# Peptides against a protein of PDB entry 2QAS, part 97

Target 1, 120 residues: chain A of PDB entry 2QAS
Amino acid sequence: PPEDLMQYEAMAQDALRGVVKAALKKAAAPGGLPEPHHLYITFKTKAAGVSGPQDLLSKYPDEMTIVLQHQYWDLAPGETFFSVTLKFGGQPKRLSVPYAALTRFYDPSVQFALQFSAPE

## One batch from the design tools (peptide; made by RFdiffusion4, then SolubleMPNN)

Design b2_p25_1_s3 (from b2_p25_1, 13 letters changed)
Fold by OpenDDE base, seed 1:
Structure b2_p25_1_s3 (fold): chain B 120 residues (1-120), chain A 25 residues (1-25)
Amino acid sequence: as target 1 above (120 residues)
Amino acid sequence: SPPSSILSPEEGAKLAAIASALAPP
């Protein structure tokens, strides 16, 4: 088969990652997401740029899934990564996750899902 | 109390199955 020198699949994946970024920006806006929307986000914990407390990340050697619904604070969706504060063991923990590290996105309220190939 | 914002690995796996059905890789 012909060789794709344009890397269209990668372009498409990046565009779809933009959906996650946009959704997070909506979530971070005043008032948060419109009910009943809420977001499940899965990412590779060992991907480049992922940052968080060792005691938390060590429990998730491959992937971690977070849910942005009730217990999250200071969601900050940047252009290349987002950060958010979540409760873990009753204590606030700050996570920083590049969009490139994402593997899944899901909004159960409308059963919208995306899956991504993230670097190992 | 509200559900945890961080799923257990097992819960994450269950979600993966749902996502695969809705949006295959």
Scores: peptide ipSAE 0.496, ipTM 0.895, DockQ to the pose 0.682
Fold by OpenDDE base, seed 2:
Structure b2_p25_1_s3 (fold): chain B 120 residues (1-120), chain A 25 residues (1-25)
Amino acid sequence: as target 1 above (120 residues)
Amino acid sequence: SPPSSILSPEEGAKLAAIASALAPP
């Protein structure tokens, strides 16, 4: 089969990652997401650039899924990564996740889902 | 009780099944 020197699959993946970034920017805007929209985001915890409390990340050696609906604060979607504060064990914990670390995105309100390959 | 913002590994696996059906890799 012909060799794809354009890397179209990678380009498509990057474009779709842009959807996640855009959705997070909407969530971070005043008022948050319009109900009933809410986001489930899964990422590789050991991917380059992922950072957070060791006590939290140690419990998720492969992937972690967070839900942005009721209990999240200071969502900051940057151009290459986003950060957010979540409660774990009753304490606020700050996570920073590069978009490149994402493996799944899901909005159950409209059953919209995306999956990505994210090597460590 | 308020819902958790971080899914357990088990809950994450359940979600993965849903995502796979809606958006296969």
Scores: peptide ipSAE 0.505, ipTM 0.897, DockQ to the pose 0.663
Fold by OpenDDE base, seed 4:
Structure b2_p25_1_s3 (fold): chain B 120 residues (1-120), chain A 25 residues (1-25)
Amino acid sequence: as target 1 above (120 residues)
Amino acid sequence: SPPSSILSPEEGAKLAAIASALAPP
């Protein structure tokens, strides 16, 4: 097949990552997401830019899935990454995740799902 | 107490199956 010099697949993936960013911005706004919407976000823990406490990340050598519904604080969706505080072992843990590290996004309330190819 | 905001590896795998069905990679 002809060589795609435009890299359309990558552009499409990036556009879809924009959906996640937009959803997170809605979640971070006053009042949060409209019920019953809530988000499951999966990302590669070893992807460039991912940061968090070692005691937490060490338990997830490949991927981690977080749920933004009940126990999360200070969600900060930036332009290239988002940060959020979650409880782990009874203690607050701050995670920073680039959108490029995402592998899955899911809102069970409406069965909306997206899957992405993320580099390590 | 409300459910944890971090899924266990097993729970994550279950979600992966759902995602694959709803949105093939």
Scores: peptide ipSAE 0.497, ipTM 0.895, DockQ to the pose 0.669
Fold by OpenDDE base, seed 3:
Structure b2_p25_1_s3 (fold): chain B 120 residues (1-120), chain A 25 residues (1-25)
Amino acid sequence: as target 1 above (120 residues)
Amino acid sequence: SPPSSILSPEEGAKLAAIASALAPP
């Protein structure tokens, strides 16, 4: 087949990562997400730019899935990454995750899901 | 207390199965 010099598939994947960013911005707004919406986000813990406490990341050598529903604070969705405070073992932990590190996004309330190719 | 905001590896695997069915890679 003809060679795609435009790299359309990569463009599409990048656009879909924008959906996650937009959803997080809605979650971070006053009032949070409209019930019963809540988000499950999976990412590669060893991907470039991922930052967090060693005691937490060491328990997830490949991927980690977080759920933004009941126990999260100070969600800050930036343009290239988002950060959020979660409780792990009863203690608050701050995570910083680039959108490029994402592998899965899911909202069970409406069964909406996305999967992404991530480095590593 | 409310459920943890970080899934166990097993729970994460279950989610992966669901996501794969709804949105193939």
Scores: peptide ipSAE 0.504, ipTM 0.897, DockQ to the pose 0.693

Design b2_p25_1_s4 (from b2_p25_1, 11 letters changed)
Fold by OpenDDE base, seed 1:
Structure b2_p25_1_s4 (fold): chain B 120 residues (1-120), chain A 25 residues (1-25)
Amino acid sequence: as target 1 above (120 residues)
Amino acid sequence: PPPSPILSPEEGAKLKAIADALAPR
């Protein structure tokens, strides 16, 4: 097949990652997401830039899925990554996740889903 | 109590299957 020197697949992936970023920014706005919208986000835990407590990340050697609906605080969607505080074992844990680490995005309220290829 | 914000590996796998069915490749 012809060689793609434009890297269209990567461009498309980045554009779709922008949807996640935009959704998170809406979630972080005053009042949060309009009910019943809520977000499931899956990411590669060993991807570059992912950071969080070792006791949490060690339990998820490949991927982790978080849900932003009830138990999340201080959602901060930046331009290249987002951070959020989640309870784990009753303790607040701060996660920082680059958008490039994402593999799945899902809003069950409207059955909207995206999937991405993320570096191992 | 409200559901855990961090899915178990098993729950995550289930979600992945759903997302794969809904999201285009």
Scores: peptide ipSAE 0.583, ipTM 0.916, DockQ to the pose 0.682
Fold by OpenDDE base, seed 2:
Structure b2_p25_1_s4 (fold): chain B 120 residues (1-120), chain A 25 residues (1-25)
Amino acid sequence: as target 1 above (120 residues)
Amino acid sequence: PPPSPILSPEEGAKLKAIADALAPR
C-alpha cells in the first residue's frame, strides 16, 4: 500500500484526544457536566507521565478505568494531562494522566465512544 | 451507596468491550 508520509491516522488521533480534553474542561467547570452526561476514561497505567499512589496503581498493572460522575474532586484538565482526586478504599487519591495514555473514552448517556492507541 | 469512581479490573474490561463496539477500529 502507498506510504502515508503525512501520518493522517496520528493526526486524527490527536484531534480526537482534543475532544477528551474539551469534555474534561466542561466537567471541571462550575456545575459540572449537564446531566445525565458522565465520563468513563480508560488509560494505560504504565504509560509515560501517569502518576499516582503506588497502592492504587499496583492494583492496575495494565489499564485503569475511572468514571467521572458522582465521586470525583478537583478535576484539573491541563493542556497535556489532567489530574483528579478519587477515593480508593475510602481514601482520596490524586491521579495524573496524560491524554496520550488514554485508550478509551465513553459517555453512556449518548453512547459516544472514542478509541485510542496508547504507547506501552 | 455511591458507586466507586475507580472500576475494578473486571468492570473496566466490560466497559472497554462496550466502547470497542461503539468505536470500532
Scores: peptide ipSAE 0.630, ipTM 0.928, DockQ to the pose 0.652
Fold by OpenDDE base, seed 4:
Structure b2_p25_1_s4 (fold): chain B 120 residues (1-120), chain A 25 residues (1-25)
Amino acid sequence: as target 1 above (120 residues)
Amino acid sequence: PPPSPILSPEEGAKLKAIADALAPR
C-alpha cells in the first residue's frame, strides 16, 4: 500500500486525545461528571512527563489504570497534561499525566472507548 | 469500603481488554 506521508493516524489520535482532555475538563468543573458517567484512564507510567510518587509508580512498571468516579480530588486538566489526587494505600498521591502518555480511555456508562498509541 | 481509584495491574488489564473490544484497532 502507498506510504502515508500525511501521518493521518497520528493526526486522528491527537484529535481523539482532545476528547479525553475535554472530558476531564467536564469532570473538573463544579459538580463533576453527570451521573452515571465516570472515566477509566490507562497510561504508560514510564512515558515522558509522567510524574508521581515512587512508591506508587514502582508498582506499575508498564501501565496504570485509574478510575475517576468515587475517590479522586483536585482534578486539574491542563493543556498538555492533567493532574489528580488519588488515594493509594490510604494515602493521597498526586499524579501528573501528559495526554500523550494515554493508551486507553473508557466510560462504561455509555460504553465509549478510545485507544491510543503512546510511544515512550 | 469504596472502590480503589487505582486498579490493580490485573484489573487494569481486564478493563483494557474490555475497552479494546469497544475500540478495536
Scores: peptide ipSAE 0.627, ipTM 0.927, DockQ to the pose 0.670
Fold by OpenDDE base, seed 3:
Structure b2_p25_1_s4 (fold): chain B 120 residues (1-120), chain A 25 residues (1-25)
Amino acid sequence: as target 1 above (120 residues)
Amino acid sequence: PPPSPILSPEEGAKLKAIADALAPR
């Protein structure tokens, strides 16, 4: 098959990552997401740029799935990564996740899902 | 009490499977 020198597949994936970014920006806006919308986000914990408490990340050596619905605070969606505070073991933990680390995005309220190839 | 915002590894795997089915490559 012909060689793609434009890297269209990568462009398409980046565009879809933009959907996640936009959704998170809506979630971070005053009032949060319109009910019943909520977001399940899966990412590679060992991907470059992922940061958080060692005690938390050590329990998720491959991937972690978080849900942004009831228990999340200070969601900050940046241009290349987002950060959010979630309770783990009753204590608040700050996670920072590059969009490039994402592998799955899911909103069960409308059964909208995205799949990404993330470098580990 | 509300559900934990961080899924267990097992729960996460199940959720991933659902996403894979809805958004297959």
Scores: peptide ipSAE 0.625, ipTM 0.927, DockQ to the pose 0.650

Design b2_p25_2_s1 (from b2_p25_2, 13 letters changed)
Fold by OpenDDE base, seed 1:
Order: C-alpha cells, then structure tokens, then sequence
Structure b2_p25_2_s1 (fold): chain B 120 residues (1-120), chain A 25 residues (1-25)
C-alpha cells in the first residue's frame, strides 16, 4: 500500500483526544456534567507523564479505568493532561493523566465511545 | 471489589466488550 507520510491516523487520534479534553472541561465547569452523563476513562498507567500514588498505580500495572460520576473531586483538565482526585482505600489520591495516555473513553448515558492507541 | 471511581480489571474488560459491541475494531 502507499506510504502515508502525513500520519493521518495520528492526526485523527489527536483530534479525537480533543473530544475527551473538551468533555472533561465540561465536567469541570460549574454544575458538572448534565445528568445523566458520566465518563469512563481508561489509560495506560505506565505511559509517560502518568503520575499518582504508588499504592494505587501498583495495583494497575497495565491500564486503569476511572469513573467520573460521583466519587471525584477537583477535576482539572489542562491542555496536555488532566488531574483529578479520587478516593482509594478511603483516602484521597491525586492522579495526573496525559491525554496521550488514554486508550478508551465512554459515556454510557448516550453510548458514546472512543478508543485510542497509546504508547506503553 | 473496586472503589466506585476505579474499576476492577474485570469491570474494565466488561467495558471493553460493551464498546466493541457498539463498534467492532
């Protein structure tokens, strides 16, 4: 097949990652997401730029799926990564996740799904 | 079981199955 020197697939994935960023920005706005919207976000835990407490990340050596519905705080969607506080073992844990680390995004309220290839 | 905000590996697999059913890769 012809060689793609434009890297169109990568461009498309980056554009779609923008959907996740935009959705998170909506979630972080006053009032949060309009009910019943909520987000399932999966990412590679060993991807570059992922950070969080060892006790949490060690339990998820490959990927982690977080649910942004009820038990989350201080969602901060930046331009290249987002951070959020979750409860784990009864304690607040801060995660920082680059959008490039994402592998799946899902909103079950409308069955909207995106999947991405992410470096490990 | 996993905390509400973090899925277990099994639950993540179930989610993947749902997504695949919506649009097979």
Amino acid sequence: as target 1 above (120 residues)
Amino acid sequence: SAPESILSQEETAQLQAIVDALAPA
Scores: peptide ipSAE 0.494, ipTM 0.862, DockQ to the pose 0.490
Fold by OpenDDE base, seed 5:
Structure b2_p25_2_s1 (fold): chain B 120 residues (1-120), chain A 25 residues (1-25)
Amino acid sequence: as target 1 above (120 residues)
Amino acid sequence: SAPESILSQEETAQLQAIVDALAPA
């Protein structure tokens, strides 16, 4: 098979990661996502750039799936990563997740799913 | 038990199964 010097697969993956970023930006807008849309996002907790409280990350040594529907605050979707506050152990915990760390994105309201390969 | 905004590993596995079923490899 011929060698792909354009790296189309990587470009396609980046484009799809852009969908997640766009969706999060919609979620962060006033009023949040239009009901009944909500997001399930899975990421590798040990991937480069992932940060958060030790007490929380310690419980998820491999991957974590967060649900952005009801209990989340201050969602801030940047260009390379997003941050969000979730309640854990009765306390607010701030997570910062690079889009490159994502492994799954799912919106059950319309059964839309994306999967990615994420390095640690 | 975890907050509703964070799934357990088991629930994550269940989600993966759902996603895989939607788009079989």
Scores: peptide ipSAE 0.496, ipTM 0.862, DockQ to the pose 0.501
Fold by OpenDDE base, seed 4:
Structure b2_p25_2_s1 (fold): chain B 120 residues (1-120), chain A 25 residues (1-25)
Amino acid sequence: as target 1 above (120 residues)
Amino acid sequence: SAPESILSQEETAQLQAIVDALAPA
């Protein structure tokens, strides 16, 4: 097949990452997501720009899936990355995740799923 | 056991299976 010099797949991936950003912005708004919506987000922990405590990231050398439903605080969706506080080992842990690091997005309430290729 | 807000490796694999079932391939 002909070589795609336009990189359409990458363009589509970036566009779909915008869905995640938009969803997170809704989640961060006052009142949070409308029930029963909640989000499962998977990302590559070694991707550029991923930041968090060593004790947490060490347990997830490849990817991590976080659940934004009950145990999360201070969700801050920026333009290039989002940050959120999660409870791990009974302690709050702050994560910063670039949207480019995402590999999966899922809302089980409506069975909406997105998958991304995230270069590491 | 992992906290509610962070899935275990096994649970992540289970999630992948669910997502794959929604859109096979």
Scores: peptide ipSAE 0.497, ipTM 0.863, DockQ to the pose 0.510
Fold by OpenDDE base, seed 3:
Structure b2_p25_2_s1 (fold): chain B 120 residues (1-120), chain A 25 residues (1-25)
Amino acid sequence: as target 1 above (120 residues)
Amino acid sequence: SAPESILSQEETAQLQAIVDALAPA
């Protein structure tokens, strides 16, 4: 097959990562996501740029799936990464996750799913 | 179980199965 020197597949993947970013920006807006929409987001915890409390990350050495529905605070979707506060052991923990670290995005309310290849 | 906002490894595996069923690779 002909060699793709434009890297169209990579462009398409990046565009789809943009969907996640856009969804998170909606979630961070006043009022949050319109019910019943909520988000399941999976990422590689060892990916470059991922940061958070050591005690939390130690419990998830490979990947972590967070649920943005009821128990999350201070969602801050940046251009290259997002941060969010979740409870762990009854205490708030701040996570910072580059979009490049994502492996899965799912909204069960409408069964919308995306999967990504992420470097570990 | 883990807090509602963070899935267990087992729950994550279940989610993967659901997603794969929706759009198998």
Scores: peptide ipSAE 0.490, ipTM 0.862, DockQ to the pose 0.501

Design b2_p25_2_s2 (from b2_p25_2, 10 letters changed)
Fold by OpenDDE base, seed 3:
Structure b2_p25_2_s2 (fold): chain B 120 residues (1-120), chain A 25 residues (1-25)
Amino acid sequence: as target 1 above (120 residues)
Amino acid sequence: SPPSSILSQAEGAELQAIVDALAPP
């Protein structure tokens, strides 16, 4: 079979990660996401660049899924990672997640789903 | 379909319960 020297599959995956980034930027804009849109984001907690409370990350050693609907604060979607404040056990916690760490993205309001390969 | 991972914000609660908990007060 011919060898793909263009790495089209990798480019396509990067483009799809761009969808997540774009969606988060919409969520971070004034007014937030248009209802009823909300986001389920799953990521590998041990992936490089993931940052958060040690107790929280230790509690979820493989994957974490966070929901961005109403109770999220200071969402900051950067170019390579996003950060957000969420409440766990009633306490606000700051998470920083590289887009490369993502494994799933889902908007149940329109049943839009993406899956990504991430480091194990 | 929703992800199979447990939503950390509800520490294992069912998906719908998590969504409800994150709804506006």
Scores: peptide ipSAE 0.030, ipTM 0.649, DockQ to the pose 0.118
Fold by OpenDDE base, seed 5:
Structure b2_p25_2_s2 (fold): chain B 120 residues (1-120), chain A 25 residues (1-25)
Amino acid sequence: as target 1 above (120 residues)
Amino acid sequence: SPPSSILSQAEGAELQAIVDALAPP
């Protein structure tokens, strides 16, 4: 097929990443997500801009999945990345994840799923 | 892929973290 000089696939990917950002902004609003909605988020831990505790990121060198439902705090969805505090082994850890690092997004309450290609 | 597929690929420690996140306070 002819070469796509418009890069429609990349534009579509960026648009769908916007869905994740919007969903996280809803989750960060007072009262959180409307029940029973909750979010599974998978990302490349070595992607540019990903940051967190060294011990945690060393434990998960490729990808990891986090769940935002009952145990999350200080969710801050920015324009290019979000940050959130989660408990690992009972200890709170702060993660910062660019939307560009995401590989999967899922809301099991309505079986809504997105998949992304992410740079590493 | 659904969470069950992702969870089946996760390490035990990651799975436990997810379970903790899903547990009500």
Scores: peptide ipSAE 0.025, ipTM 0.613, DockQ to the pose 0.065
Fold by OpenDDE base, seed 1:
Structure b2_p25_2_s2 (fold): chain B 120 residues (1-120), chain A 25 residues (1-25)
Amino acid sequence: as target 1 above (120 residues)
Amino acid sequence: SPPSSILSQAEGAELQAIVDALAPP
């Protein structure tokens, strides 16, 4: 097959990552997501730019799934990454996740799913 | 992948974290 010098697959992936960013921006707006929408977000924990408590990230050496529904605070969706405070073991933890680290996005309320290739 | 697929493939610790996140305040 001919070589794709345009890298259409990568462009499409980036565009779809934009959907996640947009969804998170809606989630971060006053009032949050319209019910019953909520988000499952899976990412590679060792991807470049991922940051959080070492003990937490060490528990999930490959991928981690977080759910944004009831127990999340200070969601801040930036242009290249989002940050959010979640509770683990009852303690609030701040996570910062580049959109490039995402591997899955899912909204169960409407069964909307996205999958991504992410670097390790 | 639906939630059931994600949860079925998750480690125990990850599953618990998800369950906790879904709990009402």
Scores: peptide ipSAE 0.025, ipTM 0.611, DockQ to the pose 0.067
Fold by OpenDDE base, seed 4:
Structure b2_p25_2_s2 (fold): chain B 120 residues (1-120), chain A 25 residues (1-25)
Amino acid sequence: as target 1 above (120 residues)
Amino acid sequence: SPPSSILSQAEGAELQAIVDALAPP
């Protein structure tokens, strides 16, 4: 097939990352996500810009999946990354994840799924 | 659906781990 010099797939991927950002902004709004919507977010833990407790990130050297439903706090969806407080082993931990680090986004309530290629 | 084994918030058995992660406060 002809060579795609426009890199349409990459542009489409970037556009779809915008869906995740928009969804997180909805989640961060007062009242949170409308029931029963909730989010499973998977990301590369070693991707540039990912930050959090070293012990936690070391425990998951490749990918990590977090759930945003009933137990998340101080969700802050920025323009290039989001940060959120979640409990791991009963302890609150702050994570900061660039949208570029995402590999999967899923809302099981409506079976909406996105997959992404993340940089190493 | 995402594999439960990748859920970082999970504690205990698979089913209970999912419940705990999704449990209301």
Scores: peptide ipSAE 0.026, ipTM 0.610, DockQ to the pose 0.118

Design b2_p25_2_s3 (from b2_p25_2, 10 letters changed)
Fold by OpenDDE base, seed 3:
Structure b2_p25_2_s3 (fold): chain B 120 residues (1-120), chain A 25 residues (1-25)
Amino acid sequence: as target 1 above (120 residues)
Amino acid sequence: SPPPAILSPEEGAELQKIVDALAPP
């Protein structure tokens, strides 16, 4: 097959990651997501740029899936990464996740799903 | 009794099955 020097597949993947970013920005807006929309986000915990409490990350050596529905605070979607506060063991934990680390995105309310290849 | 904001590793694996069906790798 002919060689793609434009890297169209990478462009398409980046565009789809943009959907996640846009969704998170909507979630971070006043009032949050319109019910019943909520987000399941999976990422590689060992990916470059992922940061959070050691006690939490140690429990998830490969991937972690977070649910942005009821129990999340201070969602801050940046241009290259997002951060959010979640409860773990009854305590608030701050996570920072680059969009490049994402592997799955799912909104069960409308059965919308995306999968991504993420470097580990 | 709100659902947890972080799935267990096992629950995450179950989610993968759903996502694979909706959005194949």
Scores: peptide ipSAE 0.614, ipTM 0.928, DockQ to the pose 0.630
Fold by OpenDDE base, seed 1:
Structure b2_p25_2_s3 (fold): chain B 120 residues (1-120), chain A 25 residues (1-25)
Amino acid sequence: as target 1 above (120 residues)
Amino acid sequence: SPPPAILSPEEGAELQKIVDALAPP
């Protein structure tokens, strides 16, 4: 097949990752997401830029799915990564996740889903 | 109590099945 020198697939994925970023920014706005919208976000835990407590990350050697509905605080969606505080084992844990590490996005309220390939 | 904010690996795998149907890789 012809060689794609434009890297269209990468561009398309970046654009779709923008949907996740935009959704997170809406979630972080006053009042949060409009009910019943909530987000399931999956990412590669060993991807570059992912950071969090070892006791949490060690339980997820490949990927982790977080649910942004009830048990989250201080969602901060930046331009290249987002951070959020989640409760794990009864304790607050701060995660920082680059958008490039994302592999899945899902809003069950409207059955909207996206999948991405992420570097490991 | 509210559902957990972090799915177990098993729950994540179940979610994968749903997402695969809605948005194939």
Scores: peptide ipSAE 0.620, ipTM 0.930, DockQ to the pose 0.673
Fold by OpenDDE base, seed 4:
Structure b2_p25_2_s3 (fold): chain B 120 residues (1-120), chain A 25 residues (1-25)
Amino acid sequence: as target 1 above (120 residues)
Amino acid sequence: SPPPAILSPEEGAELQKIVDALAPP
């Protein structure tokens, strides 16, 4: 088959990442997500720009899936990355995740799912 | 207690099965 010099798949991936960003911005707005919506977000923990406590990240050498439903605070969705505080081991942990690091997005309330290619 | 905000690696793997069915890689 012909070589795709336009990199359409990558363009599509970036566009779809925008859905996640938009969803997170809705979640961060006053009142949060409308029930019963909640988000499962998976990302590569070793991707460039991922930041968090060593004691947490060390337990997830490849990917981590966070659940934005009950135990999260201070969700801050920026233009290139989002940050959020999660409870882990009874302690608050701050994570910073570039959208480029995302590999999966899922809202079980409506069974909406996206998968992304996230090179490290 | 409410569900954890971070899935265990095992739980993540189970979720992947669901996601694969809904949105193939």
Scores: peptide ipSAE 0.609, ipTM 0.928, DockQ to the pose 0.665; fails the geometry check
Fold by OpenDDE base, seed 5:
Structure b2_p25_2_s3 (fold): chain B 120 residues (1-120), chain A 25 residues (1-25)
Amino acid sequence: as target 1 above (120 residues)
Amino acid sequence: SPPPAILSPEEGAELQKIVDALAPP
């Protein structure tokens, strides 16, 4: 097979990651996502750039799936990563996740799903 | 009270099954 010097697959993956970023920006806007839309986001906890409380990350050595529906605050979707505050063990925990660390994205309201390869 | 915002590892694995069906890896 011929060599792809354009790296189309990588470009396609980046474009799809853009969907997640766009969705998060909508979620961060006033009023949040239009009901009943909500997001399930999975990421590799040991991927470069991922940060958060040790007590939380220690319980998820491989990946973590967060649900952005009810118990989340201060969602801040940047250009390369997003941060959000979630309640864990009765306490607010701030997570910072690069889009490159994402492995799954799912909106059950319309059964829309995406999967990605994420390096550690 | 509302559902937790972080799935347990087990719940995450169950979600993976759903996602695999909708969007193969």
Scores: peptide ipSAE 0.618, ipTM 0.930, DockQ to the pose 0.664

